# Peptides against a protein of PDB entry 6FRK, part 89

Target 1, 411 residues: chain A of PDB entry 6FRK
Amino acid sequence: NEEVLNAMLKEVCTALLEADVNIKLVKQLRENVKSAIDLEEMASGLNKRKMIQHAVFKELVKLVDPGVKAWTPTKGKQNVIMFVGLQGSGKTTTCSKLAYYYQRKGWKTCLICADTFRAGAFDQLKQNATKARIPFYGSYTEMDPVIIASEGVEKFKNENFEIIIVDTSGRHKQEDSLFEEMLQVANAIQPDNIVYVMDASIGQACEAQAKAFKDKVDVASVIVTKLDGHAKGGGALSAVAATKSPIIFIGTGEHIDDFEPFKTQPFISKLLGMGDIEGLIDKVNELKLDDNEALIEKLKHGQFTLRDMYEQFQNIMKMGPFSQILGMIPGFGTDFMSKGNEQESMARLKKLMTIMDSMNDQELDSTDGAKVFSKQPGRIQRVARGSGVSTRDVQELLTQYTKFAQMVKKM

## One batch from the design tools (peptide; aimed at target 1 L326)

Design b2_p27_2_s4 (made by RFdiffusion4, then SolubleMPNN; from b2_p27_2, 16 letters changed)
Fold by OpenDDE base, seed 5:
Structure b2_p27_2_s4 (fold): chain B 411 residues (1-411), chain A 27 residues (1-27)
Amino acid sequence: as target 1 above (411 residues)
Amino acid sequence: MELTEVELLALLLGLKETLEEKEKRKL
């Protein structure tokens, strides 16, 4: 029994290390799981694998829980949120994502760029803020981040903003001068929350980086970025362990909507390769696929049009990264889509939609779109010219549609 | 195995149907 337990724990430990979980946390987890498993209960003929998986899951949930309640903004107050993190962590993009999240929830939200170190930091923030219609502050001439942060916070407090997000300078390395600047900004604006932004793709370096920030500034929240198809997110456990601060949000792609509240159970399920069925359901429900009662009814009748396919491609594109969606499905590991393949897949979908944008309603609403095009080959040439593609590309789309419509008829 | 956009769509639709059936069985 102990040999079987040790073999199964070795497989789990290997999978966790391949998921960028810190080696010290993996060792501690192995000891905690061994202490939590009653060997007598394992002798009683219970599914040993299921028992070990449940014990591992329970211990991973404890590693993600810092035992500290996450800070939440107060309605009708001015809440100042300061962002800290390394350059390339996605900090500036994450400021815009968080601002947009709160704005969509009906908060009066604004952004301040106090990054004077990086050339074009303010232009990048301004571009993101303008695209999202978020009010912003910054300077092209002021070089002191303390002055910019103080003036911006005062301005937006006087204008009764509820969420005031301050982006700070990120450096390539943990330098004492960066921490001193962050402390000066924090002392001047007195933030209600300090958010550390961490890149999940840095793997085993997550612990040391998160600790260095926590030792210098009062980090109260963590946001983990780049939880796309490459990062399994094991570094998030290291960030929680080092900062003793909750993960509040995750960044799941490059789009402003690729941002979600952190959920412990789904995250651990995904980390173990068990998928995230609940998160997939939530994403499917957020798409208002309840308007797809009409689609499901059509599918039950074996009816599937090119328009129905177009609408579903729009829905898939709103779900976020394909790698993330696949990683929510049990048995589809994150290795099924490389990041290169995801951009190519999104480009292919956009190309297919552009071809369909050149179709007419008779072609889109036909129960057999492929037959409409086969009966009148001049339609293929028209659509190809309208969309700037080859006649072969249109034929390939129609071939894919025909395969799908045949699957629907077998459902 | 590279999933085509069509295979991904089929998988998502099949998952939705399976989930709706599971919800109906919990009622």
Scores: peptide ipSAE 0.048, ipTM 0.578, DockQ to the pose 0.049
OpenDDE base, seeds 1, 2, 3, 4: peptide ipSAE 0.041, 0.026, 0.040, 0.024; ipTM 0.583, 0.534, 0.578, 0.513

Design b2_p27_3 (made by RFdiffusion4)
Pose (drawn by RFdiffusion4):
Structure b2_p27_3 (pose): chain A 374 residues (1-38, 47-273, 303-411), chain P 27 residues (1-27)
Amino acid sequence: NEEVLNAMLKEVCTALLEADVNIKLVKQLRENVKSAIDNKRKMIQHAVFKELVKLVDPGVKAWTPTKGKQNVIMFVGLQGSGKTTTCSKLAYYYQRKGWKTCLICADTFRAGAFDQLKQNATKARIPFYGSYTEMDPVIIASEGVEKFKNENFEIIIVDTSGRHKQEDSLFEEMLQVANAIQPDNIVYVMDASIGQACEAQAKAFKDKVDVASVIVTKLDGHAKGGGALSAVAATKSPIIFIGTGEHIDDFEPFKTQPFISKLLGQFTLRDMYEQFQNIMKMGPFSQILGMIPGFGTDFMSKGNEQESMARLKKLMTIMDSMNDQELDSTDGAKVFSKQPGRIQRVARGSGVSTRDVQELLTQYTKFAQMVKKM
Amino acid sequence: ELEELEEEREELLEEQALELALEEMEE
């Protein structure tokens, strides 16, 4: 049995290593689902599913904008990850939700970058800012957020150039652009086909600049996006959106369950009964209930107080014979009145007859009356 | 949460069972 756990466990470790999941997290997840584990494919895959939900959970809720206030969003990520494409996908998302959205092109390096964001904004009917001539992104971003602030826009999305960590020049310039415009949220856009080099770059981005949200693009293809577990752990940020194509409307919010599945592959007879059950539990205590001075009108009249401390186990064989629909019903007496066929199976395996209930049903009706009167 | 709800219901039933036992002793 120890060999059936390991053959089926190394087959999921290969399923995650092929889904570009970091080898550090696969080796760690393997001994996490081995230590926490101490119709067969369900008792195993359920334990694997709960261990994955433990990893995709960063514990941090997403940053959501406020209507009627200026929300500046700054995009960061590697070269070619889809920042300019996801910039228009997001401005188009909120603009359709009713936000005064606008775009700013703070890329002063990449050829045809302003022309790219200009044509994406021209098509989606979204205001845009940028420059062919201005070579300082701190100037383009500052003079753009200033312009769209004096025009009272609610979603101001600043696009930045691609950068990698070994370029300290572009990492300083990213920190200065973030310090000039002071964004309310910084989004780390990552390609879904990224391999093992993801945790190092995503961590260096978190160190130089405050990353709060992560977007995973190019998920409409073969890439399952296992590199996102290493960006969530590095940036401490949840995934809010995913990209699912080249167009502007190929964009939707991140849902954890489908991504993990792809990455993996009035008084009733019942109340009359519980009040009795507590009067029998407090039944050996009936002599305490005759204690009150001037209140002892009678005690155990006709000896029938002894069988009121003996009927509740026989009535329990009826409850023992009941399932969760009759037991958890608001009216435990209405489930059997409509279907007196349930009065025969309660009588079979519990040894009580269907006759005994007629005297009980009268005793029930009287008890149900005096509680609605209570 | 479910256990707390069950306890609250048991408390209510205990109070009502006590009142009923008192009314039966009065009669």

Design b2_p27_3_s1 (made by RFdiffusion4, then SolubleMPNN; from b2_p27_3, 16 letters changed)
Fold by OpenDDE base, seed 2:
Structure b2_p27_3_s1 (fold): chain B 411 residues (1-411), chain A 27 residues (1-27)
Amino acid sequence: as target 1 above (411 residues)
Amino acid sequence: SKEEEREKREKENRELALKLMLEKLKR
């Protein structure tokens, strides 16, 4: 039993190190997991693998939770959010993503460029803000970031903005002058939240960078960028450990929509290669499927029809950024989402819906839709002709449906 | 292969995700 535990822990530790989790955190996790697993309970025939996985998962959740509640903006108030981070961390892009996120949620949001060091910083922010239709402030002539930040914050406070995001200068190195400038800006504008933006791709350097910022500036939140499908998320754990601050959002690409609220369980699941279970749960909760009592009752009975799948696709289509949702849906392979932009993923969903639009009620409402088509192959040819697709495309849809229906039946 | 094991884990995790989602929807 101890040998099996040690072997599994070695694999987990290797995977975490390969995911750029700090070696100190991995060691601590290994010790905590060993102490949390009762070897006697493992002897009782419980699935040892599940128990170890659960213990590992629980300890990783603790590493991502600093025990501090994340700051949240107050509706109808003026919330000043200051961004700090190194040059190349994605800070400026992340300011725009956060502004766009709040704007889409119905917050009166604006952006301030207090980066006077980088040539073209204001032009870049202005370009991003203009594309997103976000109000912005900055200067081409003022070189003092304190003046720009103060004037911009005052302006947008007077205009009753609810979310006021201030982007600051980044540096290539941890320079004392940068931290002094950041402190001067923070003292002048008195931000309600200071967000440290960290690039996940820097790997083991995440801890040292995050610590250097926290030691100089009162970082209260972390945003981790460049968490693409292949990005090593382990730096996020290092940032939380160093800053003692929660991760509030993650950046998952270059697009303004490649931005999501941080969720602990999904992140840990992804880090372990377990997929984004909680993010999926939360996306499904965001679908308000609870408002569909008829669907819930069918799912309770292990029933899932092609119509139920169609309705789910319609709901997904209403939620926006599909790349995030579909990658979470079981049976949609990572390959369905990994190579395509959001538009391609949406086009694929629309194609699947168009195929289903050519199905009849008997096919759509059958609890064994795949069997209806398998018994009468002429239906596949009819649907293919009706939707202008190949018989292969219809078979691929039925294969996806069958995978979903099998999972629903196992529940 | 390491890739087959990864695909298998990803599949198992997707199945677990759906299970947890549907359990939550059942509540």
Scores: peptide ipSAE 0.000, ipTM 0.246, DockQ to the pose 0.045
OpenDDE base, seeds 1, 3, 4, 5: peptide ipSAE 0.000, 0.000, 0.000, 0.000; ipTM 0.264, 0.258, 0.267, 0.229; seeds 1, 5 fail the geometry check

Design b2_p27_3_s2 (made by RFdiffusion4, then SolubleMPNN; from b2_p27_3, 15 letters changed)
Fold by OpenDDE base, seed 1:
Structure b2_p27_3_s2 (fold): chain B 411 residues (1-411), chain A 27 residues (1-27)
Amino acid sequence: as target 1 above (411 residues)
Amino acid sequence: SKKKEEEEREKKLKELALQLKLLELKK
């Protein structure tokens, strides 16, 4: 029994290390799991694998819980939120995502760019803020981030903003000058919350970086970014352990909507490769995908039109990053769609939809759309000219449609 | 109610499985 336990724990530890979980945390987890598993209960014929998985899951949940309640903004109060983190962590993008999140919830939200170190930092923030219709402040001439932050906070306090987000300078390395600047900004604006933004893709370096920030600045919240990539999120455990601060949000892509409140159970389930069927169902429900009942009825009758295919492509595009959707399905690893393959797949979908936008209702609503085009080849040439594509591209679409219609008939 | 929720979950899963198959065929 002990040999079986040790073998299974070795597999779990390997999988956690491959998920970028810090080696010290993996060792501690292994010891905690060994102490939590009663070897006598393992002898009783219970599924040893399920017991170990449950014990691992329980210990991972504890590692994500810092035992500290997350800060939440107060409605009708002026809440100042200061962002800190390294350059390339996604900090500036995350400021815009958080601002947009609160704006969509009906909060009067604004952004301040106190990054004077990066050329074009203010232009980048201004572009993101303008696109999201979020009020912003910054300077092209002022070089002191303390002055910019103080003036911006005062301005937006006087204008009765409820959420005031301050973006700060990032550095490529842990530099004492960065931390001194951050402390000066924090002292000047007296933030209600300091958010550390961490890139999950840095793997084993997450602990050392998170610790360096916590040792210099009173980090109260963590946001983890780039969870749409190859990073399985194990670095999040390191951030919580080092900062003793809760993860409040996660960044799940490059879009402004690729931002969600942190949920412990779904996150740990995904980290273990168990998928997130509940999160998938919730996401599908939030999308208010059009009346899927009519489609399901057609599918049950083996009917599938070009319009039905178009509507499915729209639904797929509404779901956002396919990597997230696939990563929610058990057995589909996050690696199944590289970022390059996802963008290419979305571009291919959009191209096919553009071809279908040049089709008429008779072509779209035919139960045998391919036969409609085969009987009148002039339709292919019309659609090709209307969509700006080759006749070959239209024929490839019709070939794909025929394959899908055949699959539906077999369902 | 529970049986209806399970049927709705199963419908959504079947639709998602179809969407995934549609995506695989595009690769």
Scores: peptide ipSAE 0.020, ipTM 0.425, DockQ to the pose 0.056
OpenDDE base, seeds 2, 3, 4, 5: peptide ipSAE 0.019, 0.022, 0.019, 0.015; ipTM 0.421, 0.454, 0.450, 0.334; seed 3 fails the geometry check

Design b2_p27_3_s3 (made by RFdiffusion4, then SolubleMPNN; from b2_p27_3, 13 letters changed)
Fold by OpenDDE base, seed 4:
Formats: structure tokens, sequence, C-alpha cells
Structure b2_p27_3_s3 (fold): chain B 411 residues (1-411), chain A 27 residues (1-27)
């Protein structure tokens, strides 16, 4: 059992290293997981792989929790948010994404370009802000970022803006002049939150970069960008560890709407390559859907019936709005299922259940329901007539069932 | 078509949701 545990932990550690998780964190995680796993409980026939995955997941959740509550803006107040980060981190794009996010939520939001170092920085911000209809401030002539930031913050405070985002200069590397400039800007505008923007694709460099920023400026929040690429975001764990600051948002693409609030569980699931499966499992677990122990045992044996599928559709219907479940899946933005699509999806499930209501016990309880129908095509016609649907609709249901039954056999 | 892409997305979501329920049930 210990050899199997060590082999599986080695695979997980390799996958975490390939996901750009810092080698020190991976070593510590391995020790913590070993200490948390009861080898006697593993002997009791529980799926050893799942238990290890759960222990790994739990320890990764702790690594993304800095033990500090994330700053949140106060409605009806002027909240100044300063952005810091290297050039190419996606900082300027992320300022626009955050501004757009708050604007869509009914916050009076604006942008300030205090990047005087990069040629065309103000034009780029102006272009992005204009496309998103976000008010902006900057200068083509003023070269002091402190003056621009101070004047812009004062202007937007006087105009009763609630979210005032200040973009600062980036550099290709950590330079003392950059940190001095950031400190001068921070001292002048007295931000309510300082956001460090980090590129997930920089991998093992995340720790050193995040630490360099935290040692110079009071970073209170982290935003991770470029999680649409090959980067699994393991560097985000290093940034949290180094800054002792929570991840508040993630950038998931190039578009202004490719931006979402950070959720720990979906992020860790993606990092592990488990997909959105665990965050959905946990949310499904919170729903206290009756643990059908009998279904669990059948699934362990690779058995899945049409009745088992029917019971699962009933459970899905009890879970309530699919939009709330889908909004927990990274890349399924909050808009993925409009209320219309949710009602249509529920209507489709109800249609499938109505087809199954016209099946007999032999058809529903067969471990190979599709084969029962394929051997006697007259059953398809009976079910179609009984449910008021086409024979094609019954064939589509049987095709879906076959896909699910194959997934269960592979589990 | 956009409607076919939406249907394929909904089918994938149902597959995922059921996989998730099945994995929950296997826990």
Amino acid sequence: as target 1 above (411 residues)
Amino acid sequence: SREEEEREREERLREIALQLQLERLKR
C-alpha cells in the first residue's frame, strides 16, 4: 500500500511540476499528503486513487488560501485600485477587464493611465476604454506618473466614481527605478487596494517576481493572466505564498470578457487536470442529493442502466438552476447558459424522462439497455408511440445512454 | 451553425454533469 501511495504521489508531483508549481511547494505538499492519508483507511477498499486525489486537492486549496480575506470595494465610496506588474504580464489589459467587470455590475468605474514609460500606453488604454465605454484619464505631455495618477484620482473622486483603477508602468525586469516610481505613485494616491498582475506562463519565475513586488509595495491582491494558454497556473500558488495575498480574479483569454472572479476549487481542479469535475462534485455534494449507495455499487462494477440514468436526471432536475452550476466551471462564463437555455435544457431532460417513462422494467433495469432495444426494434416503436415522440428521439436517447454507459465502464 | 454549437455545448455539459454525478456517486 505504501509503494502504491508513493507511486501515485510521484505521478501527482510530476503533474504539479509540469503545471509550474514551485518545487518547494510540491515537496511540502507531498509530505502533508502523506501525513494526512491513513494507510488503514486505504486498505478498507476505498478507491486509493480518489483518496489521494482528495488529499492532494485539500492541500492545494490550503496553498491558495493566504489566510487573509480578499479586499472588496465598498458601494457608494471611492475605491482606488492600483495595478502593479511587469511589462507583458497583461496588466493594462487586466485593468480594462476589471473596469469592465465592475461597470457591468453597475459600479461607476474609470481608468487612469499612469504609464509614462511605454510609448503608446495611453493610446492603447484609450482604445480599450473607448471600446468598453469606460471613462479614462491620462496625458500625452505629462511625463511624471505621480502627477497623472494624482490628478486623475482627484478628478474622478470629485466626479463621484466608485471604482478608480490606476495602471502603472511596467518593465521587462525588476528595476529599482520601477519600484521607486510605484512607491511614489502609491504614496501620492493612497490606494485602497494594490493588485499585482502576474503572467501564469512565466512558470518557476513567479515566486521571485511576486516576492520582489511584495518587498517593495504593499501588494494586497493578485490577478493571474494567460490561463487560456498552455500554462496550468501553478505559478499562482507561488505568487500567493510570496505575497501572502489572495488571488481575486483570473484572465482566461484575450477578450475583455475573458475575466472571472477567482474560485479556488475550479482552479485547483484545472491545475490537477481533473477538469471542473471536483468543483461540481463538491457543489453536487453540498446539495445532499440522496447518496444512492445502490447506484454507487453498480457504478463500481461498471453497471449503468436506463433506470440509473433516469434517477440521475431526476437528481439534476433537483439541483436547481444549471446556470449556478455552470458558472462554477472555468470557461463557462456566467453568461454561458442564458435563462432561456436553462429552461430549454430542463425541458430536454424532462423529454428524455418522458421517453423513459414509456419503457418497461426489463428495458430500464437491463445492464445493456441499448442491446435490448437493438435486438428487438419493435421496442423502440412501442416506446416512441407511448411517449408521443419519434423513433429518432428514442434512438438519440439510447445513443446518449450508450455514451454514458461506456464512460461508466471506463471509470 | 450557432444553434448546432449551442446544442453540442449543451450535450457536452450534460455529459460533464452526468460524469460529475457518477464520480460523486463513486465517492
Scores: peptide ipSAE 0.021, ipTM 0.398, DockQ to the pose 0.065
OpenDDE base, seeds 1, 2, 3, 5: peptide ipSAE 0.017, 0.000, 0.011, 0.000; ipTM 0.364, 0.273, 0.300, 0.280; seeds 1, 3, 5 fail the geometry check

Design b2_p27_3_s4 (made by RFdiffusion4, then SolubleMPNN; from b2_p27_3, 13 letters changed)
Fold by OpenDDE base, seed 1:
Structure b2_p27_3_s4 (fold): chain B 411 residues (1-411), chain A 27 residues (1-27)
Amino acid sequence: as target 1 above (411 residues)
Amino acid sequence: KKEEEEKEREKKLKEIALELMLLKLKE
């Protein structure tokens, strides 16, 4: 039993290391799991694998919970939020995402660019803010970030803004000059929250970077970025361990709406490759796709048309990056999260929709669409010509539809 | 209770439908 436990723990530890979980945390987790598993309960015929997975899950949940309540802005007050992080962490993009998130919730939100080190930082912020219709402040002439931050905060306080986000200079390396500048800015503006932005793609380096920031500035919140790529999010555990601060949001793509509140359970489920079924359901519900109720009623009755399939493809496309959606579905391995596979999958969906755009209402609304085409082969040729595809491509679509319709009839 | 069970069943049906659609986009 102990040999089996050790073998299974080795597999889990390997998977966690492949998920960018810090080696020290993996070792600690292994010891904690080994101490939490009662070997006597394992003898009782319980699925040893499920017990180990549950113990691992429970210990991972503890690692992402620093035991500190996340800061939340107060309605009707001026809340100053200072962003800190390395250059390339996605800090500037994350400032815009957070501003947009609060703006969509009815908060009077603004952005300040106190990054004087990076050429074009203010132009980049201005472009992002203008696209989102978020008020912004910065300077093309002032080189002191303390002056810019102070003037911007004062301006927006006087204009009764509720959320005042300050973006600071990033550096490529942990330089003392960066930390001194951040401290001077923090002392001048007296932020209500300091947010450390961390790139999840840096893997095992997350601990050392997060620690260096926490040792110099009073980080109170963490935002993890680039969770749409190959980064499985194991670096987030390192950030929490080093900063002792909660993860408040995650960045899940390049779009301004690819930003969500951090949820512990879904995150750990995704980290373990269990999928995020709950997050998929939440995202589907947030889209308020009016046709979802009508589809569910049809599915309950074993009815599925080509139009129903088309509407579902539109719904999938509206859910955002296809990689993100696929990464929420159990059994869609991390290899499907490659940008190449996403583009190919989206191109395939668009091709199928283009074929269906050349179908008529009788073909789309038939409960036996495949039989309509089989009875009149001239329809296949018409649709193929209309969509610029081969008759084979139309037949492949109809074959796929038939397989779906048969599955719906068995539900 | 019945309405909650029906909503949970609807959520599962939506999920399965989405999974099935996405699985076949992989093939």
Scores: peptide ipSAE 0.015, ipTM 0.344, DockQ to the pose 0.097
OpenDDE base, seeds 2, 3, 4, 5: peptide ipSAE 0.013, 0.014, 0.012, 0.011; ipTM 0.314, 0.316, 0.312, 0.297; seed 5 fails the geometry check

Design b2_p27_4 (made by RFdiffusion4)
Pose (drawn by RFdiffusion4):
Structure b2_p27_4 (pose): chain A 374 residues (1-38, 47-273, 303-411), chain P 27 residues (1-27)
Amino acid sequence: NEEVLNAMLKEVCTALLEADVNIKLVKQLRENVKSAIDNKRKMIQHAVFKELVKLVDPGVKAWTPTKGKQNVIMFVGLQGSGKTTTCSKLAYYYQRKGWKTCLICADTFRAGAFDQLKQNATKARIPFYGSYTEMDPVIIASEGVEKFKNENFEIIIVDTSGRHKQEDSLFEEMLQVANAIQPDNIVYVMDASIGQACEAQAKAFKDKVDVASVIVTKLDGHAKGGGALSAVAATKSPIIFIGTGEHIDDFEPFKTQPFISKLLGQFTLRDMYEQFQNIMKMGPFSQILGMIPGFGTDFMSKGNEQESMARLKKLMTIMDSMNDQELDSTDGAKVFSKQPGRIQRVARGSGVSTRDVQELLTQYTKFAQMVKKM
Amino acid sequence: TEEELEELEEELEELAELSQELREVLE
């Protein structure tokens, strides 16, 4: 049985290593689902599913904008990850939700960058800012957020150039652009086909600049996006959106369950009964109930107080005979009144008859009356 | 302490009334 756990466990470790999941997290997840584990494919895959939900959970809720206030969003990520494409996908998302959204092109390096964000904004009917001539992105971002602030826009999305960590020049310039415009949220956009080099870049981005949200693009293809587990652990940020194509409407919020599945592959007879059950539990205590001075009108009249401390086990063979629908019903008496066929099965395996209940049903009716009167 | 004893007396009166009503029903 120790060999059936390991053959089926190394088959999921290969399923995650093929899904570009970091080898550090596969080896760690393997011995986490091995230590926490101490119709067969369900008792195993349910334990694997709960261990994955433990990893995709960063514990941090997403940054959401406030209507009636200026929200500046700054995009960061590697070269070619889809920042300019996801810039228009997000401005189009909020603009359709009713936000005064605008775009700013703070890329002064990439050829045809302003022309790219201009044509994406021209098509989606979204205001845009940038420059063919301005070579300083700190100037384009500052003079753009200033312009759209004096025009009272609520979602101001600043696009930046692609950068990698070994370029300290572009990592300083990213930190200066973030210090000039002071964004409310910084989004780390990552390609879904990224391999093992993802945790190092995503971590260096978190160190130089404060990354609070992660977007995974190019998920409409074969890439399952296992590199996102390493960006969530590195940036400490949840995934808010995913990209699912080249168009502006190929964009939707991140849901954890479908991504992990793809990455993996009035008084009743019942109340009359519980009140009785507590009066029998407090039943050997009936002599305490006759204590009160001047209140002892009677005690154990006709000896019938002894069987009121014996009927509740026989009535419990009826509850033992009941399932969770009759037991958890608001009116435990209405489930059997409509279907007196349930009065025969309760009588069979519990040894009580269907006759005994007629005297109980009269005793029940009188009890049910005096509680609605209570 | 005296107030706690009065409250316990009142709870016992209420439970004795419920016992009397149960007797009447059982009769």

Design b2_p27_4_s2 (made by RFdiffusion4, then SolubleMPNN; from b2_p27_4, 13 letters changed)
Fold by OpenDDE base, seed 1:
Structure b2_p27_4_s2 (fold): chain B 411 residues (1-411), chain A 27 residues (1-27)
Amino acid sequence: as target 1 above (411 residues)
Amino acid sequence: EEEELKKLLELLKELRKLYELLQEILE
């Protein structure tokens, strides 16, 4: 019995190490699981594999719980949220995602760029904020992040903003000057919450980085980014252990809506390769895929319009990378589709949708859309001018539509 | 839950076929 337990624990420990779980945490987990498993209950013919999996699952759930209640903003108050993290962690993008999340929930939200180190930081934040219609503050002339942060916080407090997000300078190295700057900003603005943004793809380096931040700055919350990657999120356990702070949100892609509240059970299930059935159900329900059943029925009858194609492209884009959806299904690995081909396909779909946005209802709803354009070539020129593309690009779209409609008729 | 999961899997299978078909057309 002990040999079988040791063999199975070795397999689980290997899988956790391959999921970027820190070696120290894996050792501790192994000891805790051994102490929690009654070897006498294993002798009674219970499925030893299920029992070990359940014990591992319980111990992983404890590792993501720091025993500290997550900070939540207070409605009708001014809540200052300071972001800290290394350059390339996705910090600036995450500030915009969090601002957009609260804005969609009816919070009066704003963004402050206190990153003076990166020459393009304010332009990037301004671009992201403008796209999301989020108010922003920053300077092209002020070089002191303390002045920018203080002025921005004061401005937005006076304008009765409820959520005030401050983005700080990220550096590639753990330089003392970075932590001193962060401490000066924190002392000046007195944030209600300090959020550490961590890249999940850094693997075993997560512990050392998270510890370095916690030792210098009073981190109270963690956000983990790039969980759409090959990173299974095991580094998140290291961040929680080092910071003693809860994970509050996760970034699951490049889009501003690829951002969700952290849920312990789905996260651990995904980490163990058990899939995320709950997240899959939630995502499918959000997509209103009932409209897709009507489309599948039309496809079965060989009826396919340009509008039907547009709606399908919209549904595929809302789903995000199909690899992420498949990765939520138990037994479908994340490697089922090459990520490179998916991003290029999404960019192509978005270009085609932009062309179709310049079409009229008569063109979109025609059962023979290609023939409508072939009979009146002036329509191609109108659509090309409206979408800012060549007449060749519109003809290529119509050729693709015709190929698709022919394939639908063969199904 | 099992019936919802079955419907979901069938829908995902059809969406996959559509995606693969679209990918072949867009390549």
Scores: peptide ipSAE 0.028, ipTM 0.489, DockQ to the pose 0.121
OpenDDE base, seeds 2, 3, 4, 5: peptide ipSAE 0.025, 0.026, 0.013, 0.025; ipTM 0.494, 0.503, 0.373, 0.481; seed 4 fails the geometry check

